# Ledger of designs, part 50: peptides against a protein of PDB entry 3J47

Target 1, 121 residues: chain A of PDB entry 3J47
Amino acid sequence: IRLTNQLKSLKGLQSKLKDVVEYLDKVINKELPINHTILGKLQDVFNLLPNLGTPDDDEIDVENHDRINISNNLQKALTVKTNDELMVIYISNLVRSIIAFDDLIENKIQNKKIQEQRVKD

## One batch from the design tools (peptide; made by RFdiffusion4, then SolubleMPNN)

Design b2_p17_7_s1 (from b2_p17_7, 9 letters changed)
Fold by OpenDDE base, seed 2:
Structure b2_p17_7_s1 (fold): chain B 121 residues (1-121), chain A 17 residues (1-17)
Amino acid sequence: as target 1 above (121 residues)
Amino acid sequence: TLDEQRQSILQQIKDLL
């Protein structure tokens, strides 16, 4: 139940992110009017995102070398974390499939027993 | 029984997933 709900929530987030991209594309293409309130909220979301970018090569001053290393370490840590989360989701889906197969076998055995009883009466 | 223990474990896994 808990992992199923997490996967459902992640799929829901992915759908919402796709809807945001499609909205931004329509705004860029002038198909929709610019809503400054939506853009402000999107900017707040982007400001809360960890710096996953390599700084563009144009900001290499000696004080930024530590920021580049911190950003690369954070990106690597988030990549590892994302890989581990995907692995847990994969294993959970595999275990669910095995359980569903065990339930199917048990139901087939029970149905066979019921059929054999009906042939004896 | 062994089957009741199996079903209890399977149910606990189902409840976790």
Scores: peptide ipSAE 0.030, ipTM 0.599, DockQ to the pose 0.015; fails the geometry check
Fold by OpenDDE base, seed 1:
Structure b2_p17_7_s1 (fold): chain B 121 residues (1-121), chain A 17 residues (1-17)
Amino acid sequence: as target 1 above (121 residues)
Amino acid sequence: TLDEQRQSILQQIKDLL
């Protein structure tokens, strides 16, 4: 019972991974518009994956070295893209903070002018 | 003045961007 449920769950994961590959192929071929929400979730999945490119140091078959380099390059590319997205979010939050401080200062200036007028009347 | 303080803060934030 437990082993058959694990095998069913693994087959279900394999099917979902295939659907993700087919989606990415359609996006690469420009058959579908880029959905940034789907790409962000895929990046989160790849950032949560342990480095699939550290085989325990005991089975270096020459065919694994090229696959390890490809996986490390893909992880690095996803990390760079995540950093660029975080930079845009950071700048956007700074700009919102600037606007909020500008509005706060303008409100203080207006309130001071109103008080100075009321003291002259 | 409060207007000079506003311009100083806006400039400091612009120098951080």
Scores: peptide ipSAE 0.035, ipTM 0.632, DockQ to the pose 0.012
Fold by OpenDDE base, seed 5:
Structure b2_p17_7_s1 (fold): chain B 121 residues (1-121), chain A 17 residues (1-17)
Amino acid sequence: as target 1 above (121 residues)
Amino acid sequence: TLDEQRQSILQQIKDLL
């Protein structure tokens, strides 16, 4: 019973990970727009992942310390890269929103001028 | 004019995004 439930849970996790990869591939290929909420959650998942470079610490070998440091440096570099990428995407969307608001304001000003002219004629 | 400069900057940003 316990082993069957663990296997079912792992299969469910594997399916979800596949769906995430397929989503990321579609985003990379520009088939789908970037969703910040999904990327932020993926970053949170990545930050919660145990160090994927270490099999469990059952044996003190000096060679594992350099592998742990390399894996931690890689994880840190990936976290920083992902944060910088999310920041650039966030700034880009903020700028697009500012432009859309400026265009909306200009359209409202023009519409007001047209209405004021029609009331004077 | 200041409005022409604003429109030019907005267009440059729009062409970049």
Scores: peptide ipSAE 0.027, ipTM 0.624, DockQ to the pose 0.013
Fold by OpenDDE base, seed 3:
Structure b2_p17_7_s1 (fold): chain B 121 residues (1-121), chain A 17 residues (1-17)
Amino acid sequence: as target 1 above (121 residues)
Amino acid sequence: TLDEQRQSILQQIKDLL
């Protein structure tokens, strides 16, 4: 029973992985529009994969060199995209902090004006 | 005024974030 359920779950995962590859091929061929939410989730999955590009320098068969180059190019592309996404989040948080500080200054100026009126009355 | 321009920019940023 347990082994049969694990084999069924693995076959289900293999089917879903095939559906993801077919989706990516359709996006590359411009048959479907790019969905940024799907690409973000795929990036999260790739960041959880073991580093496919660090076989020790001592096991580089010529057939693995193309796979290592593809893996290093993929890891570099994921790093650049992650850095750009983090930069947008950082700028957004910086701007929110500036707005909150501006609202605090305005509240302080208004409170000072109210206190100066109460001392004149 | 300069204050109206400041408030317009702050609103545009609030609508984007």
Scores: peptide ipSAE 0.028, ipTM 0.597, DockQ to the pose 0.013

Design b2_p17_7_s2 (from b2_p17_7, 7 letters changed)
Fold by OpenDDE base, seed 3:
Structure b2_p17_7_s2 (fold): chain B 121 residues (1-121), chain A 17 residues (1-17)
Amino acid sequence: as target 1 above (121 residues)
Amino acid sequence: SLLEQKEEILKQIQELL
């Protein structure tokens, strides 16, 4: 009973993984538009995968070399994308902080003008 | 104003995310 349920769950996971691959192939072939939300979730999945590109230096079979190169290229591409996204978020936060600071300066100037008027009256 | 330009840049960045 437990083993049969594990095999059923594994077959279900394999089916879902196949559906994801088929989706990506359709996006690469420009049959479907790029969905950034799906790509973000895929990136999260890849960030949870063990580093497929660190076989211990002692088991470089030539067939694994192509898979390792693909994994390293994928990890590099994901790192670049993540850095670009973080840069955009950082700039957005910086601009918001500058706006808030400008508003604080203007409020301080206005308060000073009000105080100078109250001392003249 | 410079403030309006910063707000517009922020809006463009938020639309890209």
Scores: peptide ipSAE 0.028, ipTM 0.629, DockQ to the pose 0.019
Fold by OpenDDE base, seed 4:
Structure b2_p17_7_s2 (fold): chain B 121 residues (1-121), chain A 17 residues (1-17)
Amino acid sequence: as target 1 above (121 residues)
Amino acid sequence: SLLEQKEEILKQIQELL
């Protein structure tokens, strides 16, 4: 019972991973538009994965060196992409803060003008 | 001042672009 449930869960995960690959292939081939929400969630999943470039130092088989290099390149590409997305979010928040400051300054200037008019009447 | 804070934030954005 426990082992059969684990195998069923693993097969379910494998099916979901296959569906993700098929989706990404369609996006790469321009058959589907880029969905930024899906890409962001996929990136969150990759950021939660253990470091793909550290197979435990105990299995340095020469045949795995190419796979390790590919995995390190993937992790580096994901890290760069994460940094770029965080930068865009940061800039967007700064712009929103500046707009809010502009509105506050304008409101203060208007209030000052209204007070100066009320003192002249 | 509030105006000086705005100008400093704008400067920081220009340095990031």
Scores: peptide ipSAE 0.028, ipTM 0.628, DockQ to the pose 0.015
Fold by OpenDDE base, seed 2:
Structure b2_p17_7_s2 (fold): chain B 121 residues (1-121), chain A 17 residues (1-17)
Amino acid sequence: as target 1 above (121 residues)
Amino acid sequence: SLLEQKEEILKQIQELL
């Protein structure tokens, strides 16, 4: 019972993974529009995967070298993309905070000038 | 002053860019 349930769950995961691959192939071929929400969720899944590019030092079979290189290149590409996206968000939030602070300063300076004029009249 | 604080923040932004 437990082993059969694990096998059923693994087969279900394999089917879902195949559907994701078919979706990505359609997006690459421009048959479907890029959905950034789906890509973000896929990136989160890949970030939760163990580093597929650290072979445990004990099984360097020469046939796995190409798969390890592809996995390492994917992980590097995801890391670079994540850093660029986070940098854009950070800069955007910083700029918004500064504009809001600048407007607050300008408003305080104007209010002070208006009060000083009302005391002279 | 409030103006000096604005100028310091703008300077910090320019150093980050």
Scores: peptide ipSAE 0.026, ipTM 0.601, DockQ to the pose 0.013
Fold by OpenDDE base, seed 5:
Structure b2_p17_7_s2 (fold): chain B 121 residues (1-121), chain A 17 residues (1-17)
Amino acid sequence: as target 1 above (121 residues)
Amino acid sequence: SLLEQKEEILKQIQELL
């Protein structure tokens, strides 16, 4: 019973991870827009992942040090990449907000000119 | 004026780009 439930839970996790990969592939291929909420949640998942390169401390093999360094470099690279992506997103949203604000100002200027013309006629 | 406010905002956009 316990082992069967663990296997079922692991299969469920594997299915969800597959769905995440398929989503990321669609985003990379520009088939879907980047969703910031999903990226933030993925970052949280990566930050909660145990160091994928630490086997338990009981074998001093030189190969484990290289795997730990590769894992740490990968985790650092993923964190930096995610931060850079979030920064690009933030800048893009700021630029869009500024453009929308400029359009609002232009609309107000035009409306004011129309009102001033109506008062002169 | 509203025109001066527009010009100031456009200037700030150009400084950010």
Scores: peptide ipSAE 0.025, ipTM 0.602, DockQ to the pose 0.012

Design b2_p17_7_s3 (from b2_p17_7, 6 letters changed)
Fold by OpenDDE base, seed 4:
Structure b2_p17_7_s3 (fold): chain B 121 residues (1-121), chain A 17 residues (1-17)
Amino acid sequence: as target 1 above (121 residues)
Amino acid sequence: SLLEQKQEILNQINKLL
Protein backbone atom coordinates (compact mmCIF):
# COMPACT_ATOMS: atom_id res chain seq x y z
CA ILE B 1 0.00 0.00 0.00
CA ARG B 2 2.59 2.69 1.02
CA LEU B 3 4.99 1.83 -1.84
CA THR B 4 2.13 1.73 -4.37
CA ASN B 5 0.97 5.18 -3.22
CA GLN B 6 4.51 6.57 -3.50
CA LEU B 7 4.84 5.12 -7.02
CA LYS B 8 1.46 6.60 -7.99
CA SER B 9 2.47 10.01 -6.60
CA LEU B 10 5.80 9.87 -8.46
CA LYS B 11 4.03 8.97 -11.74
CA GLY B 12 1.66 11.89 -11.16
CA LEU B 13 4.62 14.23 -10.62
CA GLN B 14 6.32 12.90 -13.76
CA SER B 15 3.16 13.61 -15.80
CA LYS B 16 2.98 17.17 -14.43
CA LEU B 17 6.67 17.77 -15.20
CA LYS B 18 6.09 16.53 -18.76
CA ASP B 19 3.20 19.00 -19.15
CA VAL B 20 5.49 21.81 -17.93
CA VAL B 21 8.20 20.80 -20.44
CA GLU B 22 5.66 20.73 -23.28
CA TYR B 23 4.45 24.19 -22.23
CA LEU B 24 8.00 25.58 -22.14
CA ASP B 25 8.78 24.07 -25.57
CA LYS B 26 5.70 25.81 -27.02
CA VAL B 27 6.82 29.12 -25.46
CA ILE B 28 10.39 28.69 -26.82
CA ASN B 29 8.97 27.89 -30.28
CA LYS B 30 6.78 31.07 -30.03
CA GLU B 31 3.60 28.95 -30.33
CA LEU B 32 2.42 30.47 -27.03
CA PRO B 33 3.05 33.92 -25.53
CA ILE B 34 5.32 34.23 -22.49
CA ASN B 35 3.30 34.15 -19.28
CA HIS B 36 5.34 35.89 -16.58
CA THR B 37 3.12 34.49 -13.79
CA ILE B 38 3.87 30.90 -14.88
CA LEU B 39 7.58 31.68 -15.25
CA GLY B 40 7.64 33.23 -11.75
CA LYS B 41 5.99 30.12 -10.26
CA LEU B 42 8.44 27.85 -12.09
CA GLN B 43 11.31 29.93 -10.75
CA ASP B 44 9.92 29.57 -7.21
CA VAL B 45 9.81 25.79 -7.68
CA PHE B 46 13.41 25.69 -8.92
CA ASN B 47 14.59 27.91 -6.04
CA LEU B 48 13.06 25.34 -3.64
CA LEU B 49 14.85 22.43 -5.33
CA PRO B 50 17.97 21.15 -3.59
CA ASN B 51 21.14 22.66 -5.04
CA LEU B 52 21.46 21.18 -8.54
CA GLY B 53 25.20 21.63 -8.04
CA THR B 54 27.51 18.79 -9.09
CA PRO B 55 26.41 15.46 -7.61
CA ASP B 56 29.13 14.49 -5.15
CA ASP B 57 32.32 13.63 -7.11
CA ASP B 58 31.80 9.88 -6.43
CA GLU B 59 29.53 9.18 -9.49
CA ILE B 60 31.13 11.10 -12.37
CA ASP B 61 29.85 8.84 -15.13
CA VAL B 62 30.86 10.55 -18.43
CA GLU B 63 27.25 10.36 -19.74
CA ASN B 64 26.02 12.31 -16.69
CA HIS B 65 28.52 15.15 -17.26
CA ASP B 66 26.37 16.80 -19.95
CA ARG B 67 23.22 16.51 -17.78
CA ILE B 68 25.12 17.92 -14.78
CA ASN B 69 26.39 20.84 -16.89
CA ILE B 70 22.85 21.54 -18.16
CA SER B 71 21.55 21.40 -14.56
CA ASN B 72 24.30 23.75 -13.30
CA ASN B 73 23.72 26.17 -16.20
CA LEU B 74 19.97 26.18 -15.48
CA GLN B 75 20.58 26.82 -11.78
CA LYS B 76 23.02 29.64 -12.59
CA ALA B 77 20.53 31.22 -15.01
CA LEU B 78 17.75 30.99 -12.38
CA THR B 79 20.05 32.51 -9.72
CA VAL B 80 20.91 35.45 -12.01
CA LYS B 81 17.24 35.99 -12.84
CA THR B 82 16.30 35.82 -9.14
CA ASN B 83 18.96 38.40 -8.32
CA ASP B 84 17.69 40.74 -11.07
CA GLU B 85 14.08 40.40 -9.86
CA LEU B 86 15.11 41.07 -6.25
CA MET B 87 17.09 44.11 -7.43
CA VAL B 88 14.03 45.53 -9.23
CA ILE B 89 11.89 44.97 -6.10
CA TYR B 90 14.57 46.61 -3.95
CA ILE B 91 14.84 49.67 -6.25
CA SER B 92 11.03 49.96 -6.33
CA ASN B 93 10.91 49.95 -2.52
CA LEU B 94 13.71 52.55 -2.32
CA VAL B 95 11.85 54.82 -4.78
CA ARG B 96 8.66 54.49 -2.70
CA SER B 97 10.65 55.37 0.44
CA ILE B 98 12.18 58.44 -1.26
CA ILE B 99 8.75 59.68 -2.37
CA ALA B 100 7.45 59.22 1.17
CA PHE B 101 10.44 61.18 2.54
CA ASP B 102 9.90 63.97 -0.02
CA ASP B 103 6.25 64.28 1.00
CA LEU B 104 7.25 64.32 4.68
CA ILE B 105 9.96 66.97 4.13
CA GLU B 106 7.59 69.16 2.13
CA ASN B 107 4.90 68.82 4.81
CA LYS B 108 7.42 69.84 7.50
CA ILE B 109 8.58 72.85 5.46
CA GLN B 110 4.98 73.96 4.88
CA ASN B 111 4.10 73.52 8.56
CA LYS B 112 7.15 75.57 9.56
CA LYS B 113 6.18 78.37 7.14
CA ILE B 114 2.61 78.38 8.50
CA GLN B 115 3.92 78.63 12.10
CA GLU B 116 6.34 81.45 11.19
CA GLN B 117 3.50 83.35 9.49
CA ARG B 118 1.22 82.91 12.55
CA VAL B 119 3.94 84.36 14.83
CA LYS B 120 4.27 87.46 12.58
CA ASP B 121 0.55 88.11 12.64
CA SER A 1 18.24 64.26 9.80
CA LEU A 2 15.35 63.24 7.46
CA LEU A 3 17.11 65.02 4.57
CA GLU A 4 20.32 63.10 5.29
CA GLN A 5 18.37 59.79 5.27
CA LYS A 6 16.86 60.69 1.87
CA GLN A 7 20.31 61.50 0.49
CA GLU A 8 21.66 58.16 1.77
CA ILE A 9 18.83 56.27 0.00
CA LEU A 10 19.58 58.17 -3.24
CA ASN A 11 23.26 57.28 -2.87
CA GLN A 12 22.31 53.59 -2.45
CA ILE A 13 20.23 53.71 -5.67
CA ASN A 14 23.11 55.35 -7.56
CA LYS A 15 25.44 52.53 -6.41
CA LEU A 16 23.05 49.94 -7.90
CA LEU A 17 22.80 51.74 -11.31
Scores: peptide ipSAE 0.038, ipTM 0.663, DockQ to the pose 0.016
Fold by OpenDDE base, seed 3:
Structure b2_p17_7_s3 (fold): chain B 121 residues (1-121), chain A 17 residues (1-17)
Amino acid sequence: as target 1 above (121 residues)
Amino acid sequence: SLLEQKQEILNQINKLL
C-alpha cells in the first residue's frame, strides 16, 4: 500500500514535469506568449535543484558534456538574474533606511528647538 | 528636495519589484 502510493505520486510528478517541458518548447517555438509569472515560478524550482556539480572533467561522456554545459549555462543565467533582483531589493531597502534616518534627524532638531524655547520662557 | 528625490527613487524601484 505505501510503496504503491509513492509510485503513483512519482508517476504523477513525472507527468507534470513533462507538461512543463512541452509548455517551454511551445514558448521557445513562439507558439505561446511568454508568461513572466510562470517563468518566475520555474526559476524558484531551479534554485531549489541541487547544483548538478560539474562532474570532474575526466568522467564525462561527450553526450553528457552538452547537457552539463546547458545545465551550467542555465545555472549561470539564473544566478545573474537572482543577483540583479537582490540588488534591486537591496537598493530599495537602503533608500528606505536613509529616508527613516533623515526623518529621525529632523525630529531631533525640532525637539531641541522646542526645549531651547521652553528654557527661555 | 533630496528627500523627495530619494522617495521617488524608492517608488520607481518598488514598481519594478
Scores: peptide ipSAE 0.036, ipTM 0.654, DockQ to the pose 0.018
Fold by OpenDDE base, seed 2:
Structure b2_p17_7_s3 (fold): chain B 121 residues (1-121), chain A 17 residues (1-17)
Amino acid sequence: as target 1 above (121 residues)
Amino acid sequence: SLLEQKQEILNQINKLL
């Protein structure tokens, strides 16, 4: 019973992975528009996968070398892309903070000038 | 001061660029 349920769940996962591949192929072929929400969720799935790029050195059959290299290149590409996206968000937040501080400094300078004028009149 | 905080944020941006 437990083993049969695990095998059924694994077959269900395999079917869903096939559907994802077919979706990605359609997006690559421009048959479907890019959905950034789906791509973000796929990126999250790949980030949750164990590092496919550290096979323990003890089971490197030569036939797996190309699949391992592709998986490593994909993981590196996802890491670089994630880092660039996070960097843009971080810089945008810093720029917003600088603008807010500049406006606050200018407001304080203006308020001080208004107070100094009111004391002279 | 507020001016010092602005300068620190500018320094952080310049360190990232």
Scores: peptide ipSAE 0.042, ipTM 0.670, DockQ to the pose 0.016
Fold by OpenDDE base, seed 5:
Structure b2_p17_7_s3 (fold): chain B 121 residues (1-121), chain A 17 residues (1-17)
Amino acid sequence: as target 1 above (121 residues)
Amino acid sequence: SLLEQKQEILNQINKLL
């Protein structure tokens, strides 16, 4: 019973991971827009993952120290890259919001001028 | 106002640049 439930849970996790990969592939292929909320959640997942480059701490081989350093550097590089990507997306969304507000303000000013002209005629 | 909201967003961008 317990082992079967663990296996079922792992299969469920594997399915969800596959769905995430498929989503990322669609984003990379420009089939879907980048969703910053999904990317942020993926970053949180990567930050919670144990170092994927550490074999279990039970073999003190000097070769593992270089692999640990490479894994740590990769994890750091992925975290920095993801933060920079999120920042660029955030700035892009802010700029789009400003442009949309400018258009809305201009439309409001034009509508006001039209109303003021109609009251003078 | 809408103008104040625009100015706040501009200020947020300028803090990030």
Scores: peptide ipSAE 0.047, ipTM 0.700, DockQ to the pose 0.019

Design b2_p17_7_s4 (from b2_p17_7, 9 letters changed)
Fold by OpenDDE base, seed 2:
Structure b2_p17_7_s4 (fold): chain B 121 residues (1-121), chain A 17 residues (1-17)
Amino acid sequence: as target 1 above (121 residues)
Amino acid sequence: SLLEQKQQILQQIKELL
């Protein structure tokens, strides 16, 4: 019962992974528009995967070395892309906050000047 | 003035965002 449920869950995961690959192939071929929400969720999944490129030091079969290098390069590329996107969002929000604060100070200075003029008249 | 230069920089940033 437990092993059969694990095998069923693994087969279900494999089917979903195949559907994701087919979706990505259609996006690469420009058959479907890029959905940034789906890509972001996929990127989160890849960031949660254990480093697929730390082979336990004990089974260096030469044929796995190329697949391991490709997986490591993909994970590094996804991490760099995520960091760059998050950095741009962070800088944009920081700059917007600074601008809003400056506009608030300027508005307070202008309002004070208008009040001082009304008291002199 | 320094104030006008600051306002120009802020305007350029507002146009970029």
Scores: peptide ipSAE 0.027, ipTM 0.627, DockQ to the pose 0.012
Fold by OpenDDE base, seed 3:
Structure b2_p17_7_s4 (fold): chain B 121 residues (1-121), chain A 17 residues (1-17)
Amino acid sequence: as target 1 above (121 residues)
Amino acid sequence: SLLEQKQQILQQIKELL
């Protein structure tokens, strides 16, 4: 009973993985528009995968070399994308901080003017 | 003025964020 349920769950996962591959092939072939939400979720899945590109230096079979190069290229592409996304978030937060600081300076200047008027009256 | 231009840029950025 437990083993049969595990095999059923594994077959279900394999089917879902096949559906994801078929979706990506359709996007690459421009048959479907790029969905950024799906790509974000796929990036999260790849970030949870073990580093497919660190076989210990002692088992470089030539057939694994192409798979290692593909994995390293994928990891590099994901790192670049993540850095670009973080850069946009950082700039956005920096600008919000500058706006808030400008508003604080203006409020301080106005409060000083009000106090100088009250001392003259 | 330069101050008005700064305020306009800050407002445009505030609408974008």
Scores: peptide ipSAE 0.027, ipTM 0.621, DockQ to the pose 0.013
Fold by OpenDDE base, seed 4:
Structure b2_p17_7_s4 (fold): chain B 121 residues (1-121), chain A 17 residues (1-17)
Amino acid sequence: as target 1 above (121 residues)
Amino acid sequence: SLLEQKQQILQQIKELL
């Protein structure tokens, strides 16, 4: 019972990971637009992944050391790239908010000038 | 003027976003 439930959970995880890969492939191929909410959740998953290069110090087979270093380098590269992409999105949204605020202030100043003219007539 | 340059930069940013 416990082992069969673990195998079922692992198969369920494998299916979900496959769906994520298929989604990312479609985004890379420009078949789907980039969804920033999915990208943010993907970053959260990568940040929660155990360091793919810390096998417990007890199984340093020399053949695994190169695979571990490659895995760590890949995780680091993916994290950096995703952080840069999210930073660009954040800056773009911040700039849009600043522009909208500037336009609001300008509109209020103009409206005040129009009201001051109407009170003088 | 410095003010006109700022307004032009803001307008260019508005067109890109």
Scores: peptide ipSAE 0.026, ipTM 0.620, DockQ to the pose 0.013
Fold by OpenDDE base, seed 5:
Structure b2_p17_7_s4 (fold): chain B 121 residues (1-121), chain A 17 residues (1-17)
Amino acid sequence: as target 1 above (121 residues)
Amino acid sequence: SLLEQKQQILQQIKELL
């Protein structure tokens, strides 16, 4: 019973991870827009991942230290990359909001000019 | 004026970018 439930849970996790990969592939291929909420959640998942390079081997082998350093460097690189991606996205959204605001101001100026002309005629 | 307000906002945006 316990082992069967663990296997079922692991299969469920594997399916969800596959769906995440398929989503990321579509985003990389520009088939879908980047979703910041999904990227933030993925970052949280990566930050919660145990060191993917440590087997639970209580053996102080020099090879494990290099694997730990590689894993830590990879995790750090993934965190930095994700932060940079989120920053670029944030800046892009700010620029879009600014452009939309400028267009709104221009529309208001034009509408005011039209009203002032109608009052003079 | 609304035009002056636009110019001030655009200037603030340029300072933030």
Scores: peptide ipSAE 0.028, ipTM 0.642, DockQ to the pose 0.013

Design b2_p17_8_s1 (from b2_p17_8, 13 letters changed)
Fold by OpenDDE base, seed 3:
Structure b2_p17_8_s1 (fold): chain B 121 residues (1-121), chain A 17 residues (1-17)
Amino acid sequence: as target 1 above (121 residues)
Amino acid sequence: NLLKQLKEILDQLKKVL
């Protein structure tokens, strides 16, 4: 029973991985529009993959060199995209903090004016 | 003026995310 359920779960994962590859091929061929939410979730999955880059430089068969270069180029492309996304989030949070600080200053000025009126009456 | 520019930047960034 346990082994049969594990094999069923693994076959289900393999089917889903095939559906993801077919989706990426359709996006590359411009048959489907780019969905940024799907690409973000794929990036999260790739960031959870073990680093496919660097077996020590002393054991690289020529067939592994092309796979390592593809993996390193993919990891570099994912790192650049992650840094750009984090920069956008950082700027967005900075802008929100500046707006909230301006609203706090205006509220403090208004409260001071109200207190100065109450001391004159 | 500054707050209007900062809001416009924030709204542009929200269209890219």
Scores: peptide ipSAE 0.019, ipTM 0.528, DockQ to the pose 0.020
Fold by OpenDDE base, seed 2:
Structure b2_p17_8_s1 (fold): chain B 121 residues (1-121), chain A 17 residues (1-17)
Amino acid sequence: as target 1 above (121 residues)
Amino acid sequence: NLLKQLKEILDQLKKVL
């Protein structure tokens, strides 16, 4: 009973993984629009995978070198993508802060001119 | 680039499962 349930769960995971690969192929081929919510959920799944780029120091078999390189390339691509998104958010917040500061300066200059006029009348 | 790398890892996971 337990082994049959594990095999059924593994087959279900394999099917879902195949559907995700087929979805990514359709997106790469421009057959489907990029869904950022699906891409974000895929990033979350990959962030929950053990870092295939840290060899636990106990099995340097030559088959790990290609897997390590791909994991390191993904981690680099996720880091670059996250940095670019954070940069856009940072620039957007900086621009909003500059505009709000400029509006504050202009309002202070106008209020000063109005006060100087009221002292001359 | 990122989508291609995501695909490549998913294709590897599919070979292990």
Scores: peptide ipSAE 0.019, ipTM 0.444, DockQ to the pose 0.153
Fold by OpenDDE base, seed 5:
Formats: sequence, structure tokens, C-alpha cells
Structure b2_p17_8_s1 (fold): chain B 121 residues (1-121), chain A 17 residues (1-17)
Amino acid sequence: as target 1 above (121 residues)
Amino acid sequence: NLLKQLKEILDQLKKVL
């Protein structure tokens, strides 16, 4: 019973990982727009994953130090890249919000002028 | 003036994304 449930859970995780890869491939191929909410959740998953470049610390081989450095450099590069991407998104949304407020202010000014004209006639 | 500059920044950001 326990082993069958673990195998079922692992198969379910494998299916979800496949769906994520297929989504990323479609985004890379420009078939789908980048969804920042999905990317942020993927980052959270990668940040919660123990360093996927370390097999358990039961054997001193000098080759693991280069793998740890490559994995740490990749994780750091992914963290920096995603932080820069999130910053660009944040700035884009901020600029869009400022434009929408300016349009709202201009619309209110125009509506006020129209009302003031109707009171003078 | 500010609105035009902000729109240009938004259009540039949209080209990089």
C-alpha cells in the first residue's frame, strides 16, 4: 500500500514536470506569451530544490567541486536573471499604472470642463 | 511630455520582453 501510493505520487509529479517542460518549450518557441506567475512559481520550485548537482556527500572526489561550482553559478545566474526579469516587469507595470492614472486625470479634467460649459449655457 | 517619455519606455520594455 505505501509503496504503491509513493509510486502514484511520483508518476503524478513526473506528469506535472512534463507539462512544465512543454510550457517552457512553447514559450521558447514564441508559441505562448511568457506568464510571469508561472515563471515565479518555477523559481520558487528551483529555490526549494536542494542543489541538484550534489549526489549525497558520501565520496570525496575532486570532480564534485567543479559540479558544485557550476550548479551554484547556474543557480546564481538563474536567480540574477529572474530578479532582473522581475524588475523589468515591475517597472513595466508601474509605468502602465502611471499612464492609466494620467489618462484618468485628463478624463476627469475634460468631464469637469464639459460640466462647467453646460452650467454657463 | 512625461506621458510621452513613459510611453516610449513602455514600448522599449515591450520590445525586450
Scores: peptide ipSAE 0.020, ipTM 0.569, DockQ to the pose 0.019
Fold by OpenDDE base, seed 1:
Structure b2_p17_8_s1 (fold): chain B 121 residues (1-121), chain A 17 residues (1-17)
Amino acid sequence: as target 1 above (121 residues)
Amino acid sequence: NLLKQLKEILDQLKKVL
């Protein structure tokens, strides 16, 4: 019973990981817009990933130490890269919003000047 | 001046992403 439930949970996780990969491939291919909520949740998942390559406490063979270090470095590199990418996209959207706001203010100022001229004539 | 610099930063960021 316990083993069957663990296998069912693992199959469910594998299906969800496949859906995430398919989503990321579509975002990379520019078929889908970047969703910051999804990327933030992926970052949360990567931060919660157990160190891939810690052998369960029952097999400390010295040959696994290099695999553990490579995985920890990959996890850290993925977390940093994802955070920097999200920050760049956030700044890009913020700057776009500031420009669009400035254009709106300039358009309102110009429209007001045109109205003030029409009332003097 | 500031808006021109912010737009240039956006155009650079779009080349790195």
Scores: peptide ipSAE 0.020, ipTM 0.556, DockQ to the pose 0.020

